# Ledger of designs, part 55: peptides against a protein of PDB entry 4GMN

Target 1, 375 residues: chain A of PDB entry 4GMN
Amino acid sequence: RYANITLLALVTLASIGTDFQETLVKGNQGSRESPISAADEEWNGFDDADGDAMDVDQKSSSGEDQEEDYEEIDVKEDDEDDDDDSITSEMQADMERVVGADGTDDGDLEDLPTLRELIQTAVPQLIRLSNLPIDSDESLTIQSHALSALNNISWTISCLEFANGENANIHNAWYPTAKKIWRKTILPILEADSADLKLATQVTSLAWAVARVLHGETPTDGNPHRKFISLYHSSKQQAGGNSNSIEEPEDPFQGLGVKCIGVVGSLAHDPAPIEVNREVGVFLVTLLRQSNNVPPAEIVEALNQLFDIYGDEELACDKEVFWKDGFLKHLEEFLPKMRTLTKGIDKRTQPELRTRADEALLNLGRFVQYKKKHA

## One batch from the design tools (peptide; made by RFdiffusion4, then SolubleMPNN)

Design b1_p12_1_s1 (from b1_p12_1, 7 letters changed)
Fold by OpenDDE base, seed 5:
Structure b1_p12_1_s1 (fold): chain B 375 residues (1-375), chain A 12 residues (1-12)
Amino acid sequence: as target 1 above (375 residues)
Amino acid sequence: MKVLPPPPVLLS
């Protein structure tokens, strides 16, 4: 009886975390006339000014006018107003304020009561529930649901813009809580050395969401980047051996390998220790060198992480790692491989993976060109 | 377009 109430509460908290994300996505779509990514404005190396649209000369094969009279199937858009009444008017109002708020400098969430209650009341309970002794299937289920709720809340918050002091109130409220999730939930689970790949996937997803806000300020205690690199390698060894592998997620970007790359990439951002940055950078560049045996989604994520880590030439990691360890050469040598990899992805069967690979290929070309100008 | 992070794992 108490277990079922706890599980229902955890499911509800996880749903709230997703509903917030959906509201953020909908709110951001309404404000974005043009999705110029905020990353495209800051990074002058991606100057869109060379609008050399590769005229892919689609040779007009003049195939004959077969007027096949396609009957106008009046697809009644049944506007099933799926009034997904799941999003409370309070949650919607909080997310609308978050999307529209010129960030106030104080960690005051007085205007964001639902988000405040999630961060200040719910998350501390979820941390407690995720850190219970596992002594039963019930306690394992509670941990799993607590991790999923923490994951969804953390991902939603990690989708907010915090650049240039935007959402500073939310950042300031979340930052100590994110560090607490890391120290009290993520690290203890990683240190328990569990062979449970489901638990490893959940904690890695949560770790990525948390590390996307904390970046290089993520606590380095116990070298968590090495644990995630080890987990990456261990996951590859298990997938190759047993046909009872966890069903590969239908979404290639939900794979444990992608999540491991996302975590370690995020951990390597400034102001990460140069040794952490180096170990991660070498890991990522090694994936590109071994790309024939690496899933395309992991290559896309590894590239994006490399661009984000080494995009700023003023950072110590540019000189001390990128240039010193000769990463440019490896990226240049990878360009023709990336073109082949991207062209090998079927647009019909994997449209998202193809789109992200086409973007990562474009960005790789621009990044290599940028770094050559600044050599 | 900043590759949107993978959506949070929905509780099935």
Scores: peptide ipSAE 0.028, ipTM 0.727, DockQ to the pose 0.508
Fold by OpenDDE base, seed 3:
Formats: sequence, C-alpha cells, structure tokens
Structure b1_p12_1_s1 (fold): chain B 375 residues (1-375), chain A 12 residues (1-12)
Amino acid sequence: as target 1 above (375 residues)
Amino acid sequence: MKVLPPPPVLLS
C-alpha cells in the first residue's frame, strides 16, 4: 500500500516536470518570433564568385505517367484530445511569471509557489528516496522513480535562461539544491560502481541536467569528470562484446554516450579547474579524431560542448588549454570528416540528427574561422 | 514515464 502511493506520487511529480518542460519549450519558441531588427552586422561574406554554371542539358525524356492511384488512407485523426489536464492553473501561472520575470535578485520564490514547493519540499524527499538502502525490488523501483522525478525537475529548471541574470531568484533557490542533488544522490551512486547500465543512464541524465545549471561550479570532489569518462568507455566496451543489445534508444541523443559527453562538457566550463577543463577538452577532441567509430549524435554533442567551453577568448582555458594543446588544428582537420558524416545521415530516416549535424557543421566552420581571426 | 531529451542548445 505505502509503496504504491509513493510510486504514484513519484510518477505524478515526474509528469509535472515533463508537462512544465513542454510548455516552457513552446513558450520559448513563441518569444523568438519577435523580429530582431536587422542591425547591419557587416557579414563580410566570403566573395567566392566562381559561378561556373555548367549547363546540364535538360534532356526531357518523356517517361510515361503511371497514375499510381494513391488510395487516400483516411487517417481518422482520432483527436484523442487526451486533455492531460495535468497542468494545474497554478503551474500555468508560475510559467507565465517565469517567462515574464525580470530577475529580482531576492531568491524568494514568493511569486512562484509551485516551483518553491517543488524545490523546497519535493526535491529533499526525492533525494532521501534515491538514497534508500537497496534491499528489495520495491526499494530499487522507488529509487528509479525518485531519480526520474529529480531528472525531470532538474531538466525543466535547466531550460531556463540564467546567463544575463535572468531568473536570478530561481537560480539562487535552485543552486544549493542542485549542489545537494550532486553530493547526496549523484556522487554516492557513481561511487558504488554498479554494473547496472540502467541506473548509470538515469544518474548520468540527472547529472547532465544538474551540471547544465552549475557548470564549472559543480562540486569537483572525487573528480567526477573522470568517472563519467570512465563510464563512457565502459559503456562502449559492453556494447561491443555481449549480444545483449542494450536497446539503443530510438532517439540517438538519449544514448548513455551522449549523456556522458553532456555531463563532462558542462563540468569543464569556467570556473572549472584548468586540469579538469584540459582532461575534458582532450577527451572531446579525441572523440573527433576517432569519429569513424563514434555515433554521429555523440560527435554533435562533443562539438557543441567544445564551442560552449572555448567560445570566449577572455577565459583562462582559451590560452592554457585551447591554444596550448593545439585544439584548432584538430578542429580544422575534422571539418572535412564532419561534412562527410553529415552528408551520410539520411534526412528521411533521421531528420533531427541530420538537422543537428548540419547546424554543428555550420558552427564548426564559423568557430574555426573565429579562432583563426583571434589567434 | 517519458525521460525528457536534453533540449537542443539553440546557439543564438
């Protein structure tokens, strides 16, 4: 009885976190349609005028119109309006306030009662439940559901903008709680060195969500970046050996490898120790060098992390790692490989992966040009 | 229980 009520409560908390994220993503898509006035940034476009218009002769071979009678499959959209009315009016009101709130520096969530109760009341209980002794299948199930609820809450909060002092009240309320999740939930499970890849995937997903807010301020106790790099390598060795197909997640970006890259990338941001940044940067650049044996989604994530870590030339890691360890050369040598990799992704079967690879290729070209100009 | 994908980091 108590377990079923606890499981239902954990499923409900995790649903709340999902629905909150879906609405934040929809809200952020709507705000970007405001026409940014074309400030004439002189894009000194490369003037490569070599318009060799090869006249491809239009030989009009009149192939016969076989009218294939496409039977109009009347897909009855059963609008199962699953009005999953799971979004309470209080959650909607909190979301409208989060999108509109100029960050008042008071870490007081008085105006965000639902988010306050999630952070201050629910998360401490979820941390407690994730740390229960595993002595039964019931305790393992409770841990898994508690980790999933923590994951969804942490991911939702990680979708908020904090860089310009936006949402400072939410950041200030979340920051100590995020550090507590890291120290009390993530680190103990990583230290238990469990061969359970499902648990490892859940903890790594949660670690990424937490590290996306804490960045280089994530607690460095016990060198967690090395644990995630080790987990990355261990996951690749297990996938290659046993015909127990770890069901590759249908989404290539849900793989444990991508999640490990996302965690270690986030951990390497300023103000991370230069040694941590170097070890992560070398790991990421090594993936690009070994790209023939690396899934395309992991390459996309590794590139994005490299852009975010080394995009600012004023940071100590630019001089002490990027330039000192010669990362630019490796990125330049990777450009033609990235073009081949991206072109090899079928737009029909993997449209999202292709779109994100096309974007990462474009950004890689721009990033290499930027770094060459600022050398 | 749907585990949410990381949102694509839209580089602005």
Scores: peptide ipSAE 0.030, ipTM 0.739, DockQ to the pose 0.101
Fold by OpenDDE base, seed 1:
Structure b1_p12_1_s1 (fold): chain B 375 residues (1-375), chain A 12 residues (1-12)
Amino acid sequence: as target 1 above (375 residues)
Amino acid sequence: MKVLPPPPVLLS
């Protein structure tokens, strides 16, 4: 009886985390109708400094109006009122405030009561439930559901912008809780001698969500980056041997390999120790060198992580790792391979993977050009 | 129970 109530509560908390994410995605789509004009904006890195807005003189080339008669396909929006009655008016109001929040308040969540209760009341209980002794299938089920709820909450929060002091109130409330999830949930599970790839995938997904907010401030105790690198390699060895491979998730970006890359990439950001950054950077660059045997989604993620880690030339990791270990040469040598890889992805069967690979290829070209100018 | 995907990397 108590277990069923606990499981229902855990399912509900994970659904709340999903509904919050869906609301954030819908809210952000309404604000982003600024057409990013495909102007040849010179990629200038990830400077946190004063954005000297390059006045791109829009030379108006008057191209002639070819009136192509687009037949109005009257797509009847069947307003299927998917009244997904799951989004409470309180949750919606909290997400509308988060999307509109100027971030000016010093860590008070008074105006975000649902998010406050998730962080302050629910998450501490989920951490407790994820740490229960596993002595039964019931306790294992409770742990798995607690990890899924923590994952969904942590992912939702990690989708918020925290750059430039945006959402500082949420960041300040989440940050100590995120560190607690790391130390109390993630590290103990990673230190447990478990061959459970499902549990490993759950904890790695949660670790990525947490590390996307904590970055290089993620606790380095016990060298967690090495544990995730080891998990990456172990997962590849198991997939090659037993025909009972966990079916690769239908979504290429849900693979344990992608999640491991995302975690270690996030852990390598400033102010991470240079040794941690180096070990991660070498791992990521090694994936590019071995790209013939690496899934395309893992290559896309490894590239994005390399851009995010080494996009700023003012960071100590640029000089001490990127330049010192000769990463530019490896990225430049990878450009023709990335073009081949991207062209090999069928747009019909894998449209998302193709889009993200086209983007990563574009960014790789820009990044290599940038780094060559700043050499 | 839907496990949330990693968000798409928003290209800045």
Scores: peptide ipSAE 0.032, ipTM 0.746, DockQ to the pose 0.101
Fold by OpenDDE base, seed 2:
Structure b1_p12_1_s1 (fold): chain B 375 residues (1-375), chain A 12 residues (1-12)
Amino acid sequence: as target 1 above (375 residues)
Amino acid sequence: MKVLPPPPVLLS
């Protein structure tokens, strides 16, 4: 009786997350010109250059020169050379405080009471329910429904724009909650090393949704990128043996392999450690080199992740990974293979996969040209 | 902009 009420509440929360996403997608479809329509724009990286300089007319009020003589407190720099570049759990907590301190918008969702209640009231209960001891089919069902509700909420929030300080109040409210989902729900399930591919698919979908907001600020505890790379390889070994048991999802982009690529790609963004970035970058480039046996949807996702990770030349990962490890050569050598792969996708049976492969092929050509100019 | 796959509508 209590379980049925809990399950109904979880299904209702998952539905609210989906309905909210459909509303956001319909709202944002008016502003997302398909990247195909910008056919003639040279891909110049991710220039954040749409800083519309609001000409704030600095009316120079000549306020008077009060020379307050602040005494220079000579703080002796004691040169203790301990190069332990381990970002201490305290520095992570202090960075979590500093990012929270400058914006006077404390994630006050006063104008968004439904979203506030989802983040502040519902999500903490869903995290608790996803961490129940699995001792029965009922507890497994509750966990699965809690993960589904967390997935839909997290995916919905990850469809908001945050890049230009847009939705900052939502970002600030979500960010600590997203880290909590990662540490309390995702990591414990990944560490349990369950052979349950359904559970692995659910947690990997949730991990991708969370990592699409946190990017390189996603907690690095226990090297989660390696766990998802391992899960990718394990999923391929199982699919090769028993063709009967994994109903390949009707949507090629819902496959566990695509989700693993999406997670590790998101984890490799700046400010991720260069070693994490390198391991992910090498994994993604290796998929392109071995593409003969890789599903087209995974190739599309791997390309898209490589463009997002290495699109900015000012990032340390451009010099220390992309150029140093010779990724450009591998991308250029992959161009003719991508053309063949894309042409092999039937537009009649797989129209979405073909469209996304045509886009990824176009972007690969542009990206290779861009990187050749900046060599 | 990546057209991300719609999240799996896990309507069970």
Scores: peptide ipSAE 0.026, ipTM 0.717, DockQ to the pose 0.376

Design b1_p12_1_s2 (from b1_p12_1, 7 letters changed)
Fold by OpenDDE base, seed 5:
Structure b1_p12_1_s2 (fold): chain B 375 residues (1-375), chain A 12 residues (1-12)
Amino acid sequence: as target 1 above (375 residues)
Amino acid sequence: LKVLRPPPDYLP
């Protein structure tokens, strides 16, 4: 009875996190004419300097368009108004305020009472539940649901813009709690060296969501970047041995490998220690060198992380790591491989992966040109 | 043209 009530409360908190994210995404799409998901990190590193686009003569091979008359099957979306009445009018009003809020510099959430209660009241309890002694299948289930609820809340908050002092009230309220999640939930689970790949995937997802807000200010105690790099390699070794590999998630971007890359990339951002940045940068560049044996989604994420980490020439990591360790040469040598990889992705069967790979290829070309101009 | 990188959905 108590466990069922606890599990229901944890599921409800996870659902509130989902609904809050969906509303933030919809609200941010309504303000921008382009279908930019609220999740789209704008890589701002390229000023559109008028570089003379070499006129690549596209010889139009006139393939005969066979007009296959695709009968538009009018799938009536029965709008099953699943009125998931889970969202209170107060929660909806808080979510609408977050999308439109000029952030105050204070960590006070007086105008966001539901978000305040999530951060100040719910999250500390979820941290406690994620740290229960595992003595039963019930304790494992409670830990898993507490991690899912922490993941959804942390992820939703990580989709808010915090650049230029935006949402500073939410950032300041979340920041100490995010550090507490890292120190009290993530680090202890990573130190337990569990062979449970499900638990490892959950904690890595949570670690990414937390690290997307904390970046290089994420606590470096115990070298967590090395633990995630080790987890990446261990996950690849386990997939090769037993035919009971965890079914690769249907979404290639939900893989443990992608999540490990996302965490270590986020940990390597300024003001991370230069040695942490170097170890991560070398790991990411090594994936590109070994790309023949790396899933395309992991290559896309590794490129994206490299662009964010090394996009600013004023950062110490540009001189001390990027230029000093010769990363430009590796990116240039990878450019033709990325073109081949991207062209090998079927647009019909993997449309998202193809789009994200086309984007990463475009950005790689621009990044190499940018770095050559600033050499 | 800025190319955007949507994070994957990490919701379970």
Scores: peptide ipSAE 0.036, ipTM 0.764, DockQ to the pose 0.582
Fold by OpenDDE base, seed 3:
Structure b1_p12_1_s2 (fold): chain B 375 residues (1-375), chain A 12 residues (1-12)
Amino acid sequence: as target 1 above (375 residues)
Amino acid sequence: LKVLRPPPDYLP
């Protein structure tokens, strides 16, 4: 009885996190519709001339359509308005404020009560539930649902803009909690070195969401980047041995390999230690060199991470890693391979993978040109 | 539960 209520509450928290993201994505698309001023260019339509109306005599063949009197069974669709009561009016109002607020630097979230309760009350309980001793299938189920709820909350928060001091109040409230998720949930699960690929996928997804906010300020205790690189390699070795048993997710971007790349890329951002940045950068560039044996989605993610890490020439990692380790040459040598890889993706069967590969190819060309001008 | 992923960012 209590387990079912706990599981229902965890599912509800995880659904709330999903619905918030969908709302944020829709809101951020709407704000980019700058009103293209309708320039009323009077397109003077061409006076196309007199073409003769041929009277085609439609002969009325009166087919006696038998009106089969289908008794309209008034199935009262009880519109069970599945009032998807998941989005409270208070939660919607909090999301509208997050998109519009020049955030006051007060980490107290006074104007965002639902988000405050989510961060301050719900997340600390989810962290506790994710750390329960696994002694039963019930405790394993609770852990999995707690990780799913933490994942969705962390992903939703990671979709907010924090650059230039935007949403500083939310960032300041989330930051200590994100570090707590890392230290209390992610690290203990990674250190347990479990062969459970499902658990590894859940913790890596959560780690990516957390690292997308913390970046190079993610706790470096125990060299977590090496754990995720090891997990990447271990996942590939297991897939090679038992080709039938890893249900590769239908979505190529939901694979454990993509998630590992996303985590380590995020961990390598400034102000990460130069040694951490170098180890990650070498890992990512090595994937590009080995691209014939790497899934296209992992190549797309590895490219995006390389652009984000090395896009700024003023950062210490540009001089000490990118230029010093000769990454530009590897990117230039990869450019023709990326064109071939991208062209090999069928637009009909994998439209999203093709779109993201076309974008990554375009960005790779631009990035190589940028770095050549700033050499 | 739908697992979320980042949108692709465009470099200028």
Scores: peptide ipSAE 0.043, ipTM 0.771, DockQ to the pose 0.097
Fold by OpenDDE base, seed 4:
Structure b1_p12_1_s2 (fold): chain B 375 residues (1-375), chain A 12 residues (1-12)
Amino acid sequence: as target 1 above (375 residues)
Amino acid sequence: LKVLRPPPDYLP
């Protein structure tokens, strides 16, 4: 009886986290009057103050106007007002404030009561439930659901913009809680050295969501980046041996390998210790060198992490790792391989993977040019 | 602009 109520509460909290994410995504789309396709957000290096726009001569090829009379299929948008009765008027009001808020620097979330209760009341209980002694299938189920709820909440919060002091109130409220999730939930599970790949996937997913906010300020106790690198390699060894092992997720970006890369990349951002940055940077560059044996989604994630880590030339990691360890050469040598890899992805069967690979290829070209200019 | 990489769709 208590277990079923606890499980229902955990499922409800996980759902609230998902619904909140969808609402934030819809709200961010509504404020962007122009669909700046995710493809039009060019990676501009952090220091491109010098607006020398290279005039790319768009040679206007006059294609002849074949007026193909596309019959307006009157798609009746059945506005199924899916009044998703799950979103309370208070949650909606909190979402509207999060999307529109000039954030105060206070962590008290006075104007965000639902989000405050989620962070201050719900999350500490989820952390407790994720740390229960595993002595039964019931306790394992409770842990899994608590991890799922923590995951969805942490991912949702990680989708907020925190750059340039945006949402500083939410950031300041979340930051100590995120560190608590890391120290009390993530580290103990990683230290238990479980052969459970499901649990490893759940904790790695949660770790990525948490590390997307904490970045290089993520606690370095016990060298967690090495544990995730080890988990990456161990997961590849297990997948290669048994054709009957855990179904690779249908989504290539949901793979444990991608999640491991996302975690370690996030952990390597400034102000991470230079040795943590180096070990992660070498790992990521090594994936590019070995790209023939690496899934395309992992290459896309590894590239994106490399751009985020080494995009700023003023950071200590640029001089002490990127230039010192000769990463530019490896990125330049990878360009023709990335072009081949990207062209090999079928746009019809894997449209998302192709789009993200085309973007990563474009950004790789720009990044290499940027780094050559700033050498 | 940090491209907010869409969070991977967490299946519920």
Scores: peptide ipSAE 0.034, ipTM 0.755, DockQ to the pose 0.518
Fold by OpenDDE base, seed 2:
Formats: sequence, C-alpha cells, structure tokens
Structure b1_p12_1_s2 (fold): chain B 375 residues (1-375), chain A 12 residues (1-12)
Amino acid sequence: as target 1 above (375 residues)
Amino acid sequence: LKVLRPPPDYLP
C-alpha cells in the first residue's frame, strides 16, 4: 500500500518533468517565430568578440530549378487529444514566466512557486528515495522511479538558457541542489559498482543532465570522469557478448555510450582541472580515431562535446590540451571519415541521426577551418 | 514513463 502510493507520487513527479519539457520546447518554438533558421544555429565559433559577421560570399550559383514535387504527405495529425491535462494552470504560468522573463539574481524563486517547490521540497525527497537500501524488488523499483523523476526535472532545468545571466534565479536555486544530486545520488550509485546496466543507464542520464548545468564546476571528488569512461568501455564489452538480450534502445541517442560521452564532455568544460580536460579530450579524440567500431550517434556526441570544450581559444584547455596534444590533426584526419559515416546513414530509416550527423559534419568543417586560422 | 534526454534542437 505505501509502496504503491510512493510509486504513484514518483510517476507523477516524473510526468511533471516531461510536461515541463514539452511546454519549454513549445515556448521556445513560439519565441522562434523570429526565423532564426535552424541553419543559423551552426557552430560559428565562440568569438564573443566584435560582430565581424563572416562575410560568407555565397556566390549564388544559380542551380537549376529542379521542382522536386514535394508530395504534401497529408500527415493526418490524428488529434489523439490525449489531453492528459497534468499541467495545472499554475505550472503553465510558471513555465511561461521561465520562457519570457528576464532572470532575477534572486535564487528565492518568489515568482516561480511550482518550480520552487519542485527544487526545495520534491528533489530532496527524491534524493532520499534514490539512496534507500536495496533489499527488495520494491526498493529497486522505488529507486528507479526516483532516478527517473530526478532525471526528468534535471533535464528540463538543463534546457533553460543560463548564458549571460539569463534565468539566474533558477540557476542559483538549482545549482546547490544539482551538486547535492551529484554527491548524494550519482556518486554513491557509481561507487556501488553494480553490474546493473539499467541502473547505470539511469544514473548516467541523470549525471549528464546535472553536468550540463554544472559543467567544469561539477564536483571532481573520486574522479567521476574516469568512472564514466570505464562504464563506457564496460558497456561495449557487455554489448559485444550479449547481442540478444540488451534491446539496444530504438533511439541511438538513448544508448549508454552516448550518455557517457555527454557526461564526460560536460565535466571537461572550464573551470575543470586541465588533467580532467586532457583525459576526456584524449578519450573523445580516441573515439574518432577508432570510429569504424563506434556507433554514429556516439561520434556525433563526441564531436559536439569537442566543439563545446575547445571552441574558445582564451581558455587554458585550448593551449594546454588542444594545441599541445595535437587535436587539430586528428580532427582534420577524421573529416573525410565523418563524410563517409554521414553518407552511410539512411535518411529514411534514421532521419534524426542523419540530421545530427550532417550538422556535426558541417560544424567539424567550420571548426577545423577556425582552428587553422587561429593556430 | 517517458525518460527525458536532450531534445535534438537543444544541441548548443
């Protein structure tokens, strides 16, 4: 009886996290009615410097009008109005404020009462539930649901803009809680060294969401980057043996390997210790060198992480790791392999993977050109 | 239970 009520509450908290994400995505799409085309979100470098717009002399090659008759696939939106109206009007109003408000520096979240209660009241209880002794299948189920709720909340918050002091009130409220999730939930589970790949996948997903906000300020106690690198390698060894029983997630970006790359990439950002950055950078570049045996989704994630880590030339990691360890040469040598890899992805069967690989290929070309100019 | 990941459009 108590277990069922606890499970229902955990499912409800995890659902609230999904509904918040969907509302944020819709809100960002609505604010994107300013047509910043998805093509302008290409990696342009981390030049915070004066807007010398690269005058890309797009020589208008008048390519002939092949009227490809795009048959309007009348995708009948089956309005499955499953109005799971789980979003209260108060939650929706909080989400509209998060998308539309200039962030105040005050971490008290006075104007965001639902988000405040999630961070201050719900998350501390979820951390407690994720740390229960596992003595039964019921306790394991409670832990899994608590991790799922923490994951969904953490992912939703990690999708907010925090650059330039945006959403500073939310950042300031979340930051100590994110560190608490890391120290009290993530590290103990990683240290328990369980052979449970499902639990490892859940904790790694949560770790990525938390590390996307904390970056290089993520607690370095016990060298967690090495644990995730080890988990990556262990995952590959197990997948090679049991080809039948681990349903590879239908979504290639939900794989434990991708999640491990996302975590360690995020951990390597400034102000991470240079040795942490180096170990992660060498790991990521090694994946590119071994790309023939690496899933395309992991290559895409490894490239994006390399761009984010080494895009700023003013950072100590640029000089002390990127240039010193000769990463540019490895990226240049990988460029033709990435073109082959991307072309090998079927657009019909794996549209998302193909799109993200096309973007990562384009960004790799730009990044290599940028780094060659700044050598 | 839907488990969240980065949306494709939230690649920085």
Scores: peptide ipSAE 0.043, ipTM 0.783, DockQ to the pose 0.097

